# Designs tried in a protein design run: peptides against a protein of PDB entry 4N7V. Part 82

Target 1, 222 residues: chain A of PDB entry 4N7V
Amino acid sequence: TLRSITSPLVAHRLKPIRQKTKKAVVSILDSEEVCVELVKEYASQEYVKEVLQISSDGNTITIYYPNGGRGFPLADRPPSPTDNISRYSFDNLPEKYWRKYQYASRFVQLVRSKSPKITYFTRYAKCILMENSPGADFEVWFYDGVKIHKTEDFIQVIEKTGKSYTLKSESEVNSLKEEIKMYMDHANEGHRICLALESIISEEERKTRSAPFFPIIIGRKP

## One batch from the design tools (peptide; made by RFdiffusion4, then SolubleMPNN)

Design b2_p17_8_s2 (from b2_p17_8, 5 letters changed)
Fold by OpenDDE base, seed 5:
Parts: structure tokens; sequence; C-alpha cells
Structure b2_p17_8_s2 (fold): chain B 222 residues (1-222), chain A 17 residues (1-17)
């Protein structure tokens, strides 16, 4: 099943964006829907031959073929659905569309990893918890120029000199020089605080049933 | 945006090729 290889994408709170590759254009609309436009080139002109429009919660997929599959000229937004429109739930999506859905999902996750959910200013740094899940990216921009970027897979450190390296194990973290460990300690504390705040705010959001509280900014630069 | 674009191309290779 599709569910066995991916979860429904979540595009809530994401800003509109449109990114083109050779064979596809992926967009997050103002409505927070996600569109994958499959692009073909003919006579030096690009045409959209297929569109997957995915709801913001990822559960509904509308697929259509502009001009009966002949294609619609690529523009600055997805073409309107006109021909051969099909609507599927996530669990009923035909297998032939799974790769395209996965592509959309990965794109959304990537965007989420670059979308601030919580910005927290400390005495020494600007900390940012991103929207991606699970294991949201966490960035720390120290005012002195040091940067730490934490993901599920690694920790990237950029030192004052511009020297950059990636840590992928605890042993590597433990082998850091003492000066860098101090930055790491601060980053970890900021991370903990952001996660705690996320939990608290999310709970209040649930209780109030109001509009989204995120993104949120905590504190200010000294 | 450029970083996203680069990674998007990488994902394209994985999912659409």
Amino acid sequence: as target 1 above (222 residues)
Amino acid sequence: MEEIEKKLEEEYEKELK
C-alpha cells in the first residue's frame, strides 16, 4: 500500500512556492494545496501533460490531463482542470501515481525543513525549529558567526573561520574540541526549549480550536 | 531557494526517473 511507504503529506502553514525541474513543476498554492505538474517538451516548448493536485492534508488527490493529454503550455501556475479528471483518496490512489505522490511528499518535507515554526532568540543565538516532522530540523545562528544545523541524520557545524563539518555519531560529537562543545551545549538547550514550547503551544491550539498559532517568535535579539 | 532547488533535483532523480 501507499501508506506502507509514505504518509499523507502535510502542507499546512507553508508559504506558496513554485519549483521547476526538468520533468516536473511542484507548487504549494495559496490554498496550501500541492500540485505536481508533469512536463514534456515538444518543439522547444514545455507542456503540462498531467497534474496531481493534492489537498493540504494529503488525503485527497485530484488528477487531470490538460487538453486530453495533449498538454497545456507551461505557465506560472498549474493549468485549470478540464479533461479526464479523477479524484482519489490517499488509500485509493492507483499505484501508477505513487512515485509522483512520493515526489510531492518529499518536496513538501524539504520545504517544511526550511520553514520556521518557532524562532527563539537567546542571549547568544537565534534558534529556529522547523516545520518538518518527525525530527524537525533545528538551526542555531550564533551572533558571533557560528552556526549549528541539526537534522535527524546529522549535525552540521560551521565555525567562525568558515570551517564546516558534519557529525553523524555521538562519538564524533564527543570528539569535538571544548570550544565547539560549548556552542553545542547551548544549541541543545535551545532545542529542548523549542520542543517544549511546541508541545505547550500545540496543546493550547487544540483546546482553543482557533487559527494556527504557528509560526511564533519567542524573545528578541539582544 | 537555491538549496531547495538543488535538493529537488536530487529527489527528482529518485522518484521520477
Scores: peptide ipSAE 0.032, ipTM 0.683, DockQ to the pose 0.135
Fold by OpenDDE base, seed 4:
Formats: C-alpha cells, sequence, structure tokens
Structure b2_p17_8_s2 (fold): chain B 222 residues (1-222), chain A 17 residues (1-17)
C-alpha cells in the first residue's frame, strides 16, 4: 500500500513556494495545496503533461492532464484543470502515481524541516524548532558562531573554527570535548523548552479552534 | 531555499523517471 511507504503529506502553515527541477515543478500554493507538474520538453519548449494536486492534509489527490493530454506550456503556476479530472483518496491512489506522491511528500517534509514553528531566543542562542514530524528538526544558532542542528537521525555541530562533524549515537555525544558539551547542554535545554511550549500551545490551539498559533517567536535577541 | 532546491534534484529527481 501507499501507506506502507509514506504517510499523507501535511502542508499546513507552509508558505507558498514553487520549485522547478528537470522533470517536474513542485509547488505549495496559497491554499496550502501541493502541486506536482510533470514537465516534458518538446521543440525547445517545456510543457506540463500531468498535474497531481494534493490537498493540504494529503488525503485527496486530484489528477488531470492539461490540454487533453497534449500538454500546456509551463508557466508561473499550475495550469487550470479541465472538467475531466480524476480524484482519489490517499488509500485509493493508483500505484502508478505512488512515486510522484512520494516525491511530493518528501518535498513537503523537506520544506517542513526548514520552516520555523517555534523560534526561541535564549541568552546565548537563537533556537528554532521546525515543522517536520516526527522528530522535528531543531537548530541552535549561538551568538558566538557555534551552530548545532539536531534531526531525528543525527546531530551536526559546527564549531567556532568552522570545524563540522556529525554525531549519530549517544556514545559519540558523550565523547565530545567538554567545551562542546556545554553548547550541547544548552541546545538540549532549549529543545526541551520548545517541545514543552509546542505541546502547551497546541493544546490551547485545539481548544480555541481559531487561526493557527504557529509560527511563534519567544523572547528576543539580546 | 537554495538547499531545498539542491536536495530535490540530488535525492528525488529519480523518483520522477
Amino acid sequence: as target 1 above (222 residues)
Amino acid sequence: MEEIEKKLEEEYEKELK
């Protein structure tokens, strides 16, 4: 099943973006829908041959073939769908579209990993919890130049000297120099606070059923 | 955004083949 290889993408709160690659253009629209435009080159002109438009919650996929399948010239936005469109739920998406959906999903996840959800300024650093899940990326930009980037899979450290390395286990973290451990401790504390705030704010957001509370900024740069 | 663009081309372009 598609669900066995990816979860429904979630594009809520993401800013509009349009990214062109060689074979496709992927967009997040103002509506927070995600569009994958499959591009073909013909006579030195790029045409959109197929469009997957995915709802913001990833559960509905609308597929259409512009200009009766002949293609529509690539423009600054997806071409408008015709009346002859196919609509699928996530679980009913034909297998032939799974890779394209997965592409969209990975794109959205990447964008989410770069989209601030909580920005928290401490005495020593700017901390940023990102939108991706599970295990949201967490970045710490220390004012003295040290940078720590935590993901679900690794921790990247950039020291003042510019030396960069990646840690993938607790053992490696424990083997850090004492001065680096201090930065790591601060980063971890900031991370804990951001996660706590996320939980609290999300709960209040759920109760109010109003406009999204995120992104949010806590504190200010000293 | 530049990083996103690069990663898309390097990691995911193959999925569109």
Scores: peptide ipSAE 0.031, ipTM 0.682, DockQ to the pose 0.098
Fold by OpenDDE base, seed 2:
Structure b2_p17_8_s2 (fold): chain B 222 residues (1-222), chain A 17 residues (1-17)
Amino acid sequence: as target 1 above (222 residues)
Amino acid sequence: MEEIEKKLEEEYEKELK
């Protein structure tokens, strides 16, 4: 099943974006729907031959073939759907579209990993918890130039000198220079605080059933 | 966002073949 290889994508709270590659254009719309435009080139002109429009919660997929399948010239936004469309639920999506859905999902995951959910200014750094889940990315931009980027899989450190390295195990973290450990300690504290705030704010959001509380900014740059 | 572009092209373009 499709569910065995990916979960429904979640595009809530993401800003509109349009990203072109060689074979496709992926967009997040104002509606937070996700569109994959499959692009073909003919006579030095790019045409959209197929469009997958995915709902913000990933559960509904609308597929259409612009201009009766002849293709529509690539523009600055997806072509409008015609009257000849197919609609599928996530669990009923034909297998032929699974790779394209997965492509959209991975795009959304990348965007989420770069989309601030909580921005927290400390005395020493700008901390940012991102929208991706589980294990949201966490970035710390120290005002002196040090940067720490935490993901589910690794920790990247950029030192004042510009030296950059990636840590993939706890043993490597423990082997850090004492100076760097101080930055790491601060980053970890900021991370803990952001996670705590996320939990509290999410609970209040659930109770009120209001418009999204996120993204949120805590404090200001000194 | 430029980083996203690069990652899409390198990692996921193959899924559309």
Scores: peptide ipSAE 0.031, ipTM 0.680, DockQ to the pose 0.134
Fold by OpenDDE base, seed 1:
Structure b2_p17_8_s2 (fold): chain B 222 residues (1-222), chain A 17 residues (1-17)
Amino acid sequence: as target 1 above (222 residues)
Amino acid sequence: MEEIEKKLEEEYEKELK
């Protein structure tokens, strides 16, 4: 099943974006829907041959073939749906579309990993908790030039000199120079605070059922 | 944004072939 390969994509709170590749254009719309436009080149002109429009919660997929399948010239936005539209739920999506859905999902996850959910300014750094899940990315930009990037899989450190390295285990973290450990300690504290705030804010958001609280900025740059 | 574009192209090679 598709569910065994990926979960439904979640595009909530993401800003609109349109990114072109050689064979596709992927967009997040103002509606937070995700569109995958499959592009073909003919006589030096690009045409959209197929469109997958995925709901913001990833559960509904609308598929259409512009201009009766002949294709529509690539433009600055997805072409409007035609009269021949197929609508699927996530669990009923035909297998032939699974890779395209996975592409959309990976794109959304990538965008989420670059989308601030909580920005927290400390005395020493700008801390950012991102929207991706599970294990949201966490970036710390120290004002002196040090950068720490935490993901579910690794921790990347960029020192003042520009030296960059990746840590994949606790033992490697423990082997860091004392100077770097100080940065790591601060990063970890900022991370803890952001996670705590996320939990509290999310609970209040659930109770109020109002407009989204995120993204949020805590503090200000010194 | 440039990083996103690069990764999108990489993901295409994996998912859209």
Scores: peptide ipSAE 0.032, ipTM 0.685, DockQ to the pose 0.097

Design b2_p17_8_s3 (from b2_p17_8, 7 letters changed)
Fold by OpenDDE base, seed 3:
Structure b2_p17_8_s3 (fold): chain B 222 residues (1-222), chain A 17 residues (1-17)
Amino acid sequence: as target 1 above (222 residues)
Amino acid sequence: MEEIEEELNKRYEEELK
């Protein structure tokens, strides 16, 4: 099943963006829907042959073929659906569209990993918890130039000298220089605080049933 | 963002074949 390969994408709170590759254009719309436009070139003109429009919660996929499959000239936004529109739930999406859905999902996850959810200024650093899940990316920009980037898979460290390295195991983390361990300790504390705040704020957001509280900024640079 | 475009092209272009 598609669900065994990926979860429904989540585009809530993401800003609109449009990215073109050779074969496709992927967009997050103002409505927070995600569109994949499949592009073909003919006579030095690019045409959109197929569009997947995915709801912001990833659960509904609308597929259409502009101009009865003849294609619509590539423009600055997806073509409007007209004829031969198919609507699927996530669990009923035909297998032929699974790779294209995964493409959209991975794009959204990438955008989420670069979208601040919580920005937290400490005495020593700017900490940023990103929107991706599970295991949201966490970046720490120390005011003295050190940077730590935590993902679910690795920790990247950039030292004051510009020296950079990636840690992929606990043993590597434990082998860090004492000076770097101090930065790591601060990063971990900031991370813990951001996760705690995320939980608390999400609960209040649920109770109020109002507009999203995120993204938020806590504190200011000293 | 250029970073997103580059990453998307690098990793996922083949999925659209």
Scores: peptide ipSAE 0.028, ipTM 0.680, DockQ to the pose 0.134; fails the geometry check
Fold by OpenDDE base, seed 2:
Formats: C-alpha cells, sequence, structure tokens
Structure b2_p17_8_s3 (fold): chain B 222 residues (1-222), chain A 17 residues (1-17)
C-alpha cells in the first residue's frame, strides 16, 4: 500500500513556493495545496502534461491532464483543472501515481524542515524550531557567529573560525572541546524550552477554532 | 531533490537575514 511507503503529506502553515526541476515543478499554493506538474519538452518549449493536486492534509489527490493530454505551456503557476478530472483518496490512489506522490511528500518534508515554527531569542542566540515531524529540526544562531543545527540524524556545528563538522553519536558530542560544549549546552536548553512551548501552545490551539497560532516569535534580539 | 534543497537553503538563509 501507499501508506506502507509514506504517510499523507502535511502542508499546513507552509508558505507558497514553486520549485522547478527538469521533469517536474512542485508548488505549495496559497490554499496550502500541493501541486506536482509533470513537464515535457517539445520543440524547445516546456509543457505540463499531467498535474497532481494534493490537499493540504494529503488525503485527497486530484489528477488532470491539461488540454486533453496534449499539455499546456509551462507558466508561473499550475494550469487550471480541465473537465477530465480524477479524484482519489490517499488509500485509493492508483499505484502508477505513488512515485509522484512520494516526490511531493519528500518536498513538503524538506520545506517543513526549513519552515520556522517557533523562533526564540535568548541572550546569546536566535533559536528556531522547525515544522517537520517527528524530531523537528532545531537551529541555533549564536550572535558571536557559532551555529548549531540539530536534526533527527545528526548535529552540525559551525565554529567562529568557520570550521564545520557533523556529530552522529553521543560519544562524539561528549568528545567536544569545552568551549563548544558550552554552546551545545545552551542550544540544548533552548531546544527544551521550544519543545515545551510548542506543547503548551498546541494545547491552547486545540481548544480554540481561531487562526493558527504558529509560527510564533518569542523575545527579541538584544 | 538536491536542486530543490539548494534553492530552499538559499531562500531560508534570506529569510533569516
Amino acid sequence: as target 1 above (222 residues)
Amino acid sequence: MEEIEEELNKRYEEELK
């Protein structure tokens, strides 16, 4: 099943974006829907032959073939749906479209990892918790130039000198220089606080039916 | 995906300025 390969994508709270590759254009729309345009080149012109439009919660996929399958010239936005439209639920999506859905999902995951959910200014750093899940990316930009980027898989450190390295185990973290450990300690504290705030804010958001609370900024740069 | 990642990184860096 498709579900065994990927979960439904979640594009909520993501800003509109359009990214082109050789074979496809992927977009997040103002509606937070995700569009995959399949592109073919003919006579030095790019045409959109197929469009997958995925709902913001990933559960509904609308597929259409512009201009009766002849394609429309690639533009700055997806072509409007034609009369020949197929609509599928996530669990009923034909296997022939699974790779395209997975492409959209991976794109959304990447965008989420680069989308601030909580920005927290400390005395020493700008801390940012991202939208991706589980294990949201966490970035710390120290005002003195040190940078720490935490992901589910690794921690990247950029020192004042510009020296950069990646840590993939606790043993490597424990082997850090004392000076760097101080930065790591501060980063970890900021991370803890952001996670706590996320939990509290999410609970309040659940109790209300107002506009989303996220993204949120806490504090200000000194 | 690599090409997309590069563009996203550039955009993200601009947003943090």
Scores: peptide ipSAE 0.024, ipTM 0.613, DockQ to the pose 0.780
Fold by OpenDDE base, seed 1:
Structure b2_p17_8_s3 (fold): chain B 222 residues (1-222), chain A 17 residues (1-17)
Amino acid sequence: as target 1 above (222 residues)
Amino acid sequence: MEEIEEELNKRYEEELK
């Protein structure tokens, strides 16, 4: 099943973006829907041959073939659906489209990993919890130039000198120089606070059923 | 994905300035 290889993509709260590659153009629309335009080149002109439009919650996929399958010239936005539109649920998506859906999902996940959900300014750093899940990325930009990037898989450290290295285990973290451990301790504290705030705010958001509370900014740069 | 990452990095940097 498609579910065995990916979860439904979640594009809520993501800002619009349009990214072109050789084979496709992927967009997040103002509506927070995701569009994959499959591009073919003929006589040095690019045409959109197929479009997958995916709902913001990833559960509905609309597929259409512009200009009766002849293709529509690539433009600054996806072509409008006209005729021969197919609509599928996530669990009923034909296997022939799974790779394209997965492509969209990977794109959205990448965007989420670069989309601030909570920005928290401390005395020493700007801390940012991102939108991706599970294990949201967490970045700490210290005002003195040190940077720490935490992901589910690793921790990247960039020192003042520009020296960069990656930590993949607790043993490596424990082997850090004391000076770097101080930065890590601060990063971990900021991370804990952001996670706690995320939980509290999300619960209040659920109760009120109002407009999204995120993204939020807490504090200000000193 | 590499091209996407570059664009996202640019966007990220601009949004955080």
Scores: peptide ipSAE 0.025, ipTM 0.614, DockQ to the pose 0.693
Fold by OpenDDE base, seed 4:
Parts: structure tokens; C-alpha cells; sequence
Structure b2_p17_8_s3 (fold): chain B 222 residues (1-222), chain A 17 residues (1-17)
């Protein structure tokens, strides 16, 4: 099943973006829907031959073939669906479209990992909790130049000198220089605070049932 | 966002066959 390969993509709160590759253009629309335009070149002109339009919650996939499958010239936005439109639920998506959906999903997940959900300014750093899940990316930009990037899989450290390294285990973290440990401690505290705030704000957002509370900024740069 | 573009080109282009 498609579900065994990936979960429905989640594009909520993502800003519009349009990224072109050789074979496709992927867009997040103002509506937070995701469009994959399959591109073919013919006579030095690029045409959109197929479009997958995925709902913001990833559960509905609308597929259409512009101009009766003949293709529509590539433009600055996806071509409008006209006729011969197929609509599928996530669980009923034909297998031939699974790779394209997975492509969209990975793109969205990557965008989410670079999209601030909570920005928290401390005395020493700008901390950012990202939108991706599970295990949201967390970045700390210290005002003195040190950078820490935490993901579900690793921690990347960039020192003042520009020296960069990746930590993949607790043992490696424990082997850090004392100076770097201080930065790590601060990063971890900021991370904990952001996670706590995320939980509290999300719960309040659920109760309010109004406009999204995220993204949110806490504090100001000194 | 620039990193996203590079990763798209490197990792996912083959998924669009």
C-alpha cells in the first residue's frame, strides 16, 4: 500500500513555493495545496503533460492531463484543471502515481524542515523549531557565530572557526570540548522550551478553533 | 530554500520517471 511507503503529506502553514527540476515543477500554492507538474520538452518548449494536485492534508489527489494530454506550455503556475479530471483518496491512489506522490511528500517534508514553527530569541542565540515531524529540526544560531543544527538523526555543530562536524551518538556529544558543551547545553534548553511551548500553544489552538497560532516568535534579538 | 533545490535535483529526479 501507499501508506506502507509514506504517510499523507502535510502542507499546512507552508509558504507558497515553486521549484523546477528537469522533469517536474513542484509547487506549494497559496491554498497550501501541492502540485506536481510533469514536464516534457518539445521543440525547445517545455510543456506540462500531467498534474498531480494534492490537498493540504495529503488525503485527496486530483490528477489531470492538460489540453487532453497534449500538454500545456509551462508557465509561472500550474495549468488550471479543465476536463478529464480524476480524483483519488490517498488509500485509493493508483500505484502508477505512488512515486510521484512520494516525490511530493519528500519535497514537502524538506520544506517543513526549513520552515520555522517557533522562533525563540535567547540572550545568546536565535533558536528555531521547524515544522517537520516527527522529530522536528531545531536550529540554534548563536550571536557569536556558533551554529547548532539538531535533527532526528544527528547534531551538526559549526564552531566560530568554521570547523564543522556531525554528532550521531551521546558518546560523541560527551566527548565535546567544554566550550562547545556550553553551547550544546544552551541549545538543549532552548529546544526543551520550544517543545514545551509547542505543546501548550497547540493545545490552545485546538481549543480556540480559529486561526492558526503558528508560526510564532518569542522574544527579540538583543 | 536553496538547499531544497539542490536536494530535489539530486535525490528525487529519478522518482519522476
Amino acid sequence: as target 1 above (222 residues)
Amino acid sequence: MEEIEEELNKRYEEELK
Scores: peptide ipSAE 0.030, ipTM 0.706, DockQ to the pose 0.096; fails the geometry check

Design b2_p17_8_s4 (from b2_p17_8, 5 letters changed)
Fold by OpenDDE base, seed 5:
Parts: sequence; C-alpha cells; structure tokens
Structure b2_p17_8_s4 (fold): chain B 222 residues (1-222), chain A 17 residues (1-17)
Amino acid sequence: as target 1 above (222 residues)
Amino acid sequence: MEEIEKELEEEYEKELE
C-alpha cells in the first residue's frame, strides 16, 4: 500500500512556492494545496501533460490531463482541470501515481525542513525549529558566527573560521573539542526548549480551535 | 530552493519519466 511507504503529505502553514525541475514543476498554492505538473518538451516548448493536485492534508488527490493529454503550455501556475479528471483518496490512489505522490511528499518535506515553526532568541543565538516531522530540523545561529544544524540524520557544524563538518554518531559528538561542545550544549538546550514550547502551544491551539498559532517568535535578539 | 531542486532531481526525476 502507499501508506506502507509514505504518509499523507502535510502542507499546512507553508508559504506558496513553485519549483521547476527538468521533468516536473511542484507548487504549493495559496490554498496550501500541492500540485505536481509533469512536463514534456516538444519542439522546444514545455507542456504540462499531467497534473496531480493534492489537498493540504494529503488525503485527496485530483489527477487531470490538460487538453486530453496533449498538454498545456507551461505557465507560472498549474493549468485548470478540464479533461480526464479523476479524484482519489490517499488509500485508493492507483499504484502508477505513487512515485509522483512521493515526489510531492518529498518536496513538501524539504520545504517544511526550511520553514520556521518556532524562532527562539537566546542570549547567544537565534534558534529555529522547523516544520518538518518527525524529527524537525533545528538550526542555531550564534551571534558570533558559529552555526549548528541538527537533523534526524546528522549534525552540521560551521565554526567561526568557516570550517564545516558533519557529525553522524554520538562518538563523533563526544570527540568534539571543548569549545565546540559549549556551543553544542547551548544548541541542545535551545532545542529542548523549542520542543517543549511546541508541545504546549499545540495543546493550546487544540483547545481553542482557533487559527494556527504557528509560526511563533519567542524573545528578541539582545 | 536550489538545494531542494537538486535533491529532487537526484532522487525522483528519473522516476517521473
């Protein structure tokens, strides 16, 4: 099943964006829907031959073929659905569309990993918890120039000198020089606080049933 | 966004053909 390989994408709170690659254009619309436009080139002109429009919660997929599959000239936004429109739920999506859905999902996840959910200013750094999940990216921009970027897979450190390296294990973290460990300690504390705030704010958001509270900014630069 | 584009191309462009 599709669910066995991916979860429904979540595009809530994401800003509109349009990203073109060689074979596809992926967009997040103002409505927070996600569109994958499959692009073909003919006579030096690009045409959209297929569109997957995915709801903001990822559960509904509308697929259509502009001009009966002949394609619609690539523009600055997805073409309107006209021909051969099909609507599927996530669990009923035909297998032939799974990779395209995954493409959209990966794009959304990447965008989320770069979208601030919580910005927290400390005495020493600007901390940012991103929207992606699980294991949201966390960035710390120290005012002195040091940067730490935490993901599920690694920790990237950029030192004052510009020296950059990636840590992928606890042993590597433990082998850091003491100066860098101090930055890491601060980053970890900021991370903990952001996660705690996320939980608290999310709970209040649920209780109030109001508009989204995120993104949020905590504190200010000294 | 360029980073996203690169990652998408590397991982999925061939799959969309």
Scores: peptide ipSAE 0.030, ipTM 0.674, DockQ to the pose 0.092; fails the geometry check
Fold by OpenDDE base, seed 3:
Structure b2_p17_8_s4 (fold): chain B 222 residues (1-222), chain A 17 residues (1-17)
Amino acid sequence: as target 1 above (222 residues)
Amino acid sequence: MEEIEKELEEEYEKELE
């Protein structure tokens, strides 16, 4: 099943973006829907042959073929659906579209990993918890130039000298210089606080049934 | 924005191969 290889994408709270590649254009719309336009070149003109429009919660996929499958000239936005529209739920998506859905999902995941959800200014650093999940990216920009980037897979450290390295195991983390451990300790504390705030704010958001509270900024740079 | 655009482009080329 599609669910066995990916989860429904989540584009909530993401800013609109349009990214063109050689074979496709992917967009997050103002509506927070995600569109994948499949592009083919013919006679020095690019045409959109197929469009996947995915709902902001990833659960509904609308597929259409512009201009009766002949293609529509590539423009600054996806072509409007007109003819031959198919609508699928995530669990009923035909297998032939799974790779294209995964493409959209990876794009959204990347955008989410670069989209601030919580910005927290401490005495020593600017901490940022990103929108991706599970295991949201967490970046710490120390005011003295040190940077720590935590992902689900690794921790990247950039020292004051510009020396950069990646840690992929607990043993490597434990082998850090004492000075770097101090930065790591602060980063971990900031991370804990951001996760706690995320939980609290999300609960209040649920209770109020209001517009999204995120992104949020806590504190100010000293 | 430029950083994300570059990363997205690279990711898309991989997915559409």
Scores: peptide ipSAE 0.028, ipTM 0.652, DockQ to the pose 0.105; fails the geometry check
Fold by OpenDDE base, seed 1:
Structure b2_p17_8_s4 (fold): chain B 222 residues (1-222), chain A 17 residues (1-17)
Amino acid sequence: as target 1 above (222 residues)
Amino acid sequence: MEEIEKELEEEYEKELE
């Protein structure tokens, strides 16, 4: 099943973006829907042959073939749906579209990993909790030039000298120089605070059922 | 945004079709 490969994509709170590659253009729309335009080149002109439009919650996929399948010239936005459209739920999506859906999902997840959910300014750093899940990325930009990037899989450290290295285990973290441990301690504290705030804010957001509270900025740059 | 472009082309373009 598609569900065994990926979860439904979640594009909520993401800003509009349009990214072109050789084979496709992927977009997040103002509506927070995701569009994959499949591109073919003919006589030095690019045409959109197929469009997958995915709902913001990833559960509904609308597929259409512009200009009766002949293709529509590539433009600055997806072509409008034709009269011949197919609508699928996530669990009923034909297997031939699974790879394209997975591409959209990976794109959205990448965008989420770079989309600030909580920005927290401390005395020493700008801390950013991102939108991706599970295990949201967490970046710490120290004002002195040190950077720490935490993901679900690793911790990347960039020192003042520009030296960069990746930590994949607790033992490696424990083996850090004392100077770097101080940065890590601050990063971990900032991370803890952001996660706590996320939980509290999300609960209040659920109760109020108003416009989204995120993204949020806590504090100010010194 | 440029970083996103690079990552998409390098990691996912070949897997699209």
Scores: peptide ipSAE 0.028, ipTM 0.665, DockQ to the pose 0.100; fails the geometry check
Fold by OpenDDE base, seed 4:
Parts: structure tokens; C-alpha cells; sequence
Structure b2_p17_8_s4 (fold): chain B 222 residues (1-222), chain A 17 residues (1-17)
């Protein structure tokens, strides 16, 4: 099943973006829908031959073939769908479209990993919790130049000297120099606070049922 | 945004072939 490969993408709160590759254009629209435009070159002109338009919650996929399948010239936005469109739920998406959906999902996940959800300024650093899940990316930009990037899979450290390394286990973290451990401790504290705030704010957001509270900024750069 | 664009090209261009 498609679900065994990926979960439904979630594009809520993401800013519009349009990324062109050789064979496709992927976009997040103002509506927070995601579009994959499949591009074919013909006579030195690029045409959109197929469009997958995915709802912001990833559960509905609308597929259409512009200009009766002949293609529509590539423009600055997806071509408008015609009346002859196919609509699928996530679980009913034909297998032939799974790779394209997966591409969209990976794109959205990447965008989410770079989209601030909570920005928290401490005395020593700018901390940023990102939108991706599970295990949101967490970045710490220390004012003295040290950077720490935490993901679900690893921790990247960039020291003042520019030396960069990746830690993939707790053992490696424990083997860090004492001075680096201080930065890590601060990063971890900032991370804990951001996660706590995320939980609290999300709960209040759920109760109010109003406009999204995120992204938020807490504190000020000293 | 520009960084995202670069990463997408590097990682996923082959997947669209």
C-alpha cells in the first residue's frame, strides 16, 4: 500500500514555493495545496503533461492532463484543471502515481524541516524548532558562531573554527569535549523548552479553533 | 528557500526519471 511507503503529506502553515527540476515542477500553493507538474520538452518548449494536485492534508489527490493530454506550456503556476479530472483518496491512489506522491511528500517534508515553527531567543543563542514530524529538526545558532543542528537521525555540530562533525549515537555525544558539551547542554535545554511550549500552545490552539498560532517567536536577541 | 531547491535537485532528480 501507499501507506506502507509514506504517510499523507501535511502542508499546513507552509509558505508558497515553486521548485523546478528537469522533469517536474513541485509547488506549494497559497491554498497550501501541493502540485506536482510533470514536464515534457517538445520543440524546445516545456509542456506540463500531467498534474497531481494534493490537498493540504495529503488525503485527496486530483489528477488531470492539461489540454486533453497534449500538454500546456509551462508557466509560473500550474495550469487550471479541466472538467475531466480524476480524484482519489490517499488509500485509493493508483500505484502508478505512488512515486510521484512520494516525491511530493519528500518535498513537503524537506520544506517542513526548514520551516520555523517556534523561534526562541536565549541569552546565548537563537533556537528554532521546525515544522517537520516526527522528531522535528531543531537548530541552535549561538551568537558566538557555534551551530548545532539536531534531527531525528543525527546531531551536527559546527564549531567556532568552522570544524564540522556529525554525531549519531549517545556515546559519541558523551565523548565530546567539555566546552562543546556546554553548548550541547544549552541546545538541549532550548529544545526541551520549545517542545514544552509547542505542546502548550497546540493545546490552546485546539481549544480556540481559530487561526493558527504558529509560527511564533519567543524572546528577543540580546 | 534556495537551499531547499538545491537539495531537491540533488536528491530527487533521479527519482523523477
Amino acid sequence: as target 1 above (222 residues)
Amino acid sequence: MEEIEKELEEEYEKELE
Scores: peptide ipSAE 0.028, ipTM 0.662, DockQ to the pose 0.101

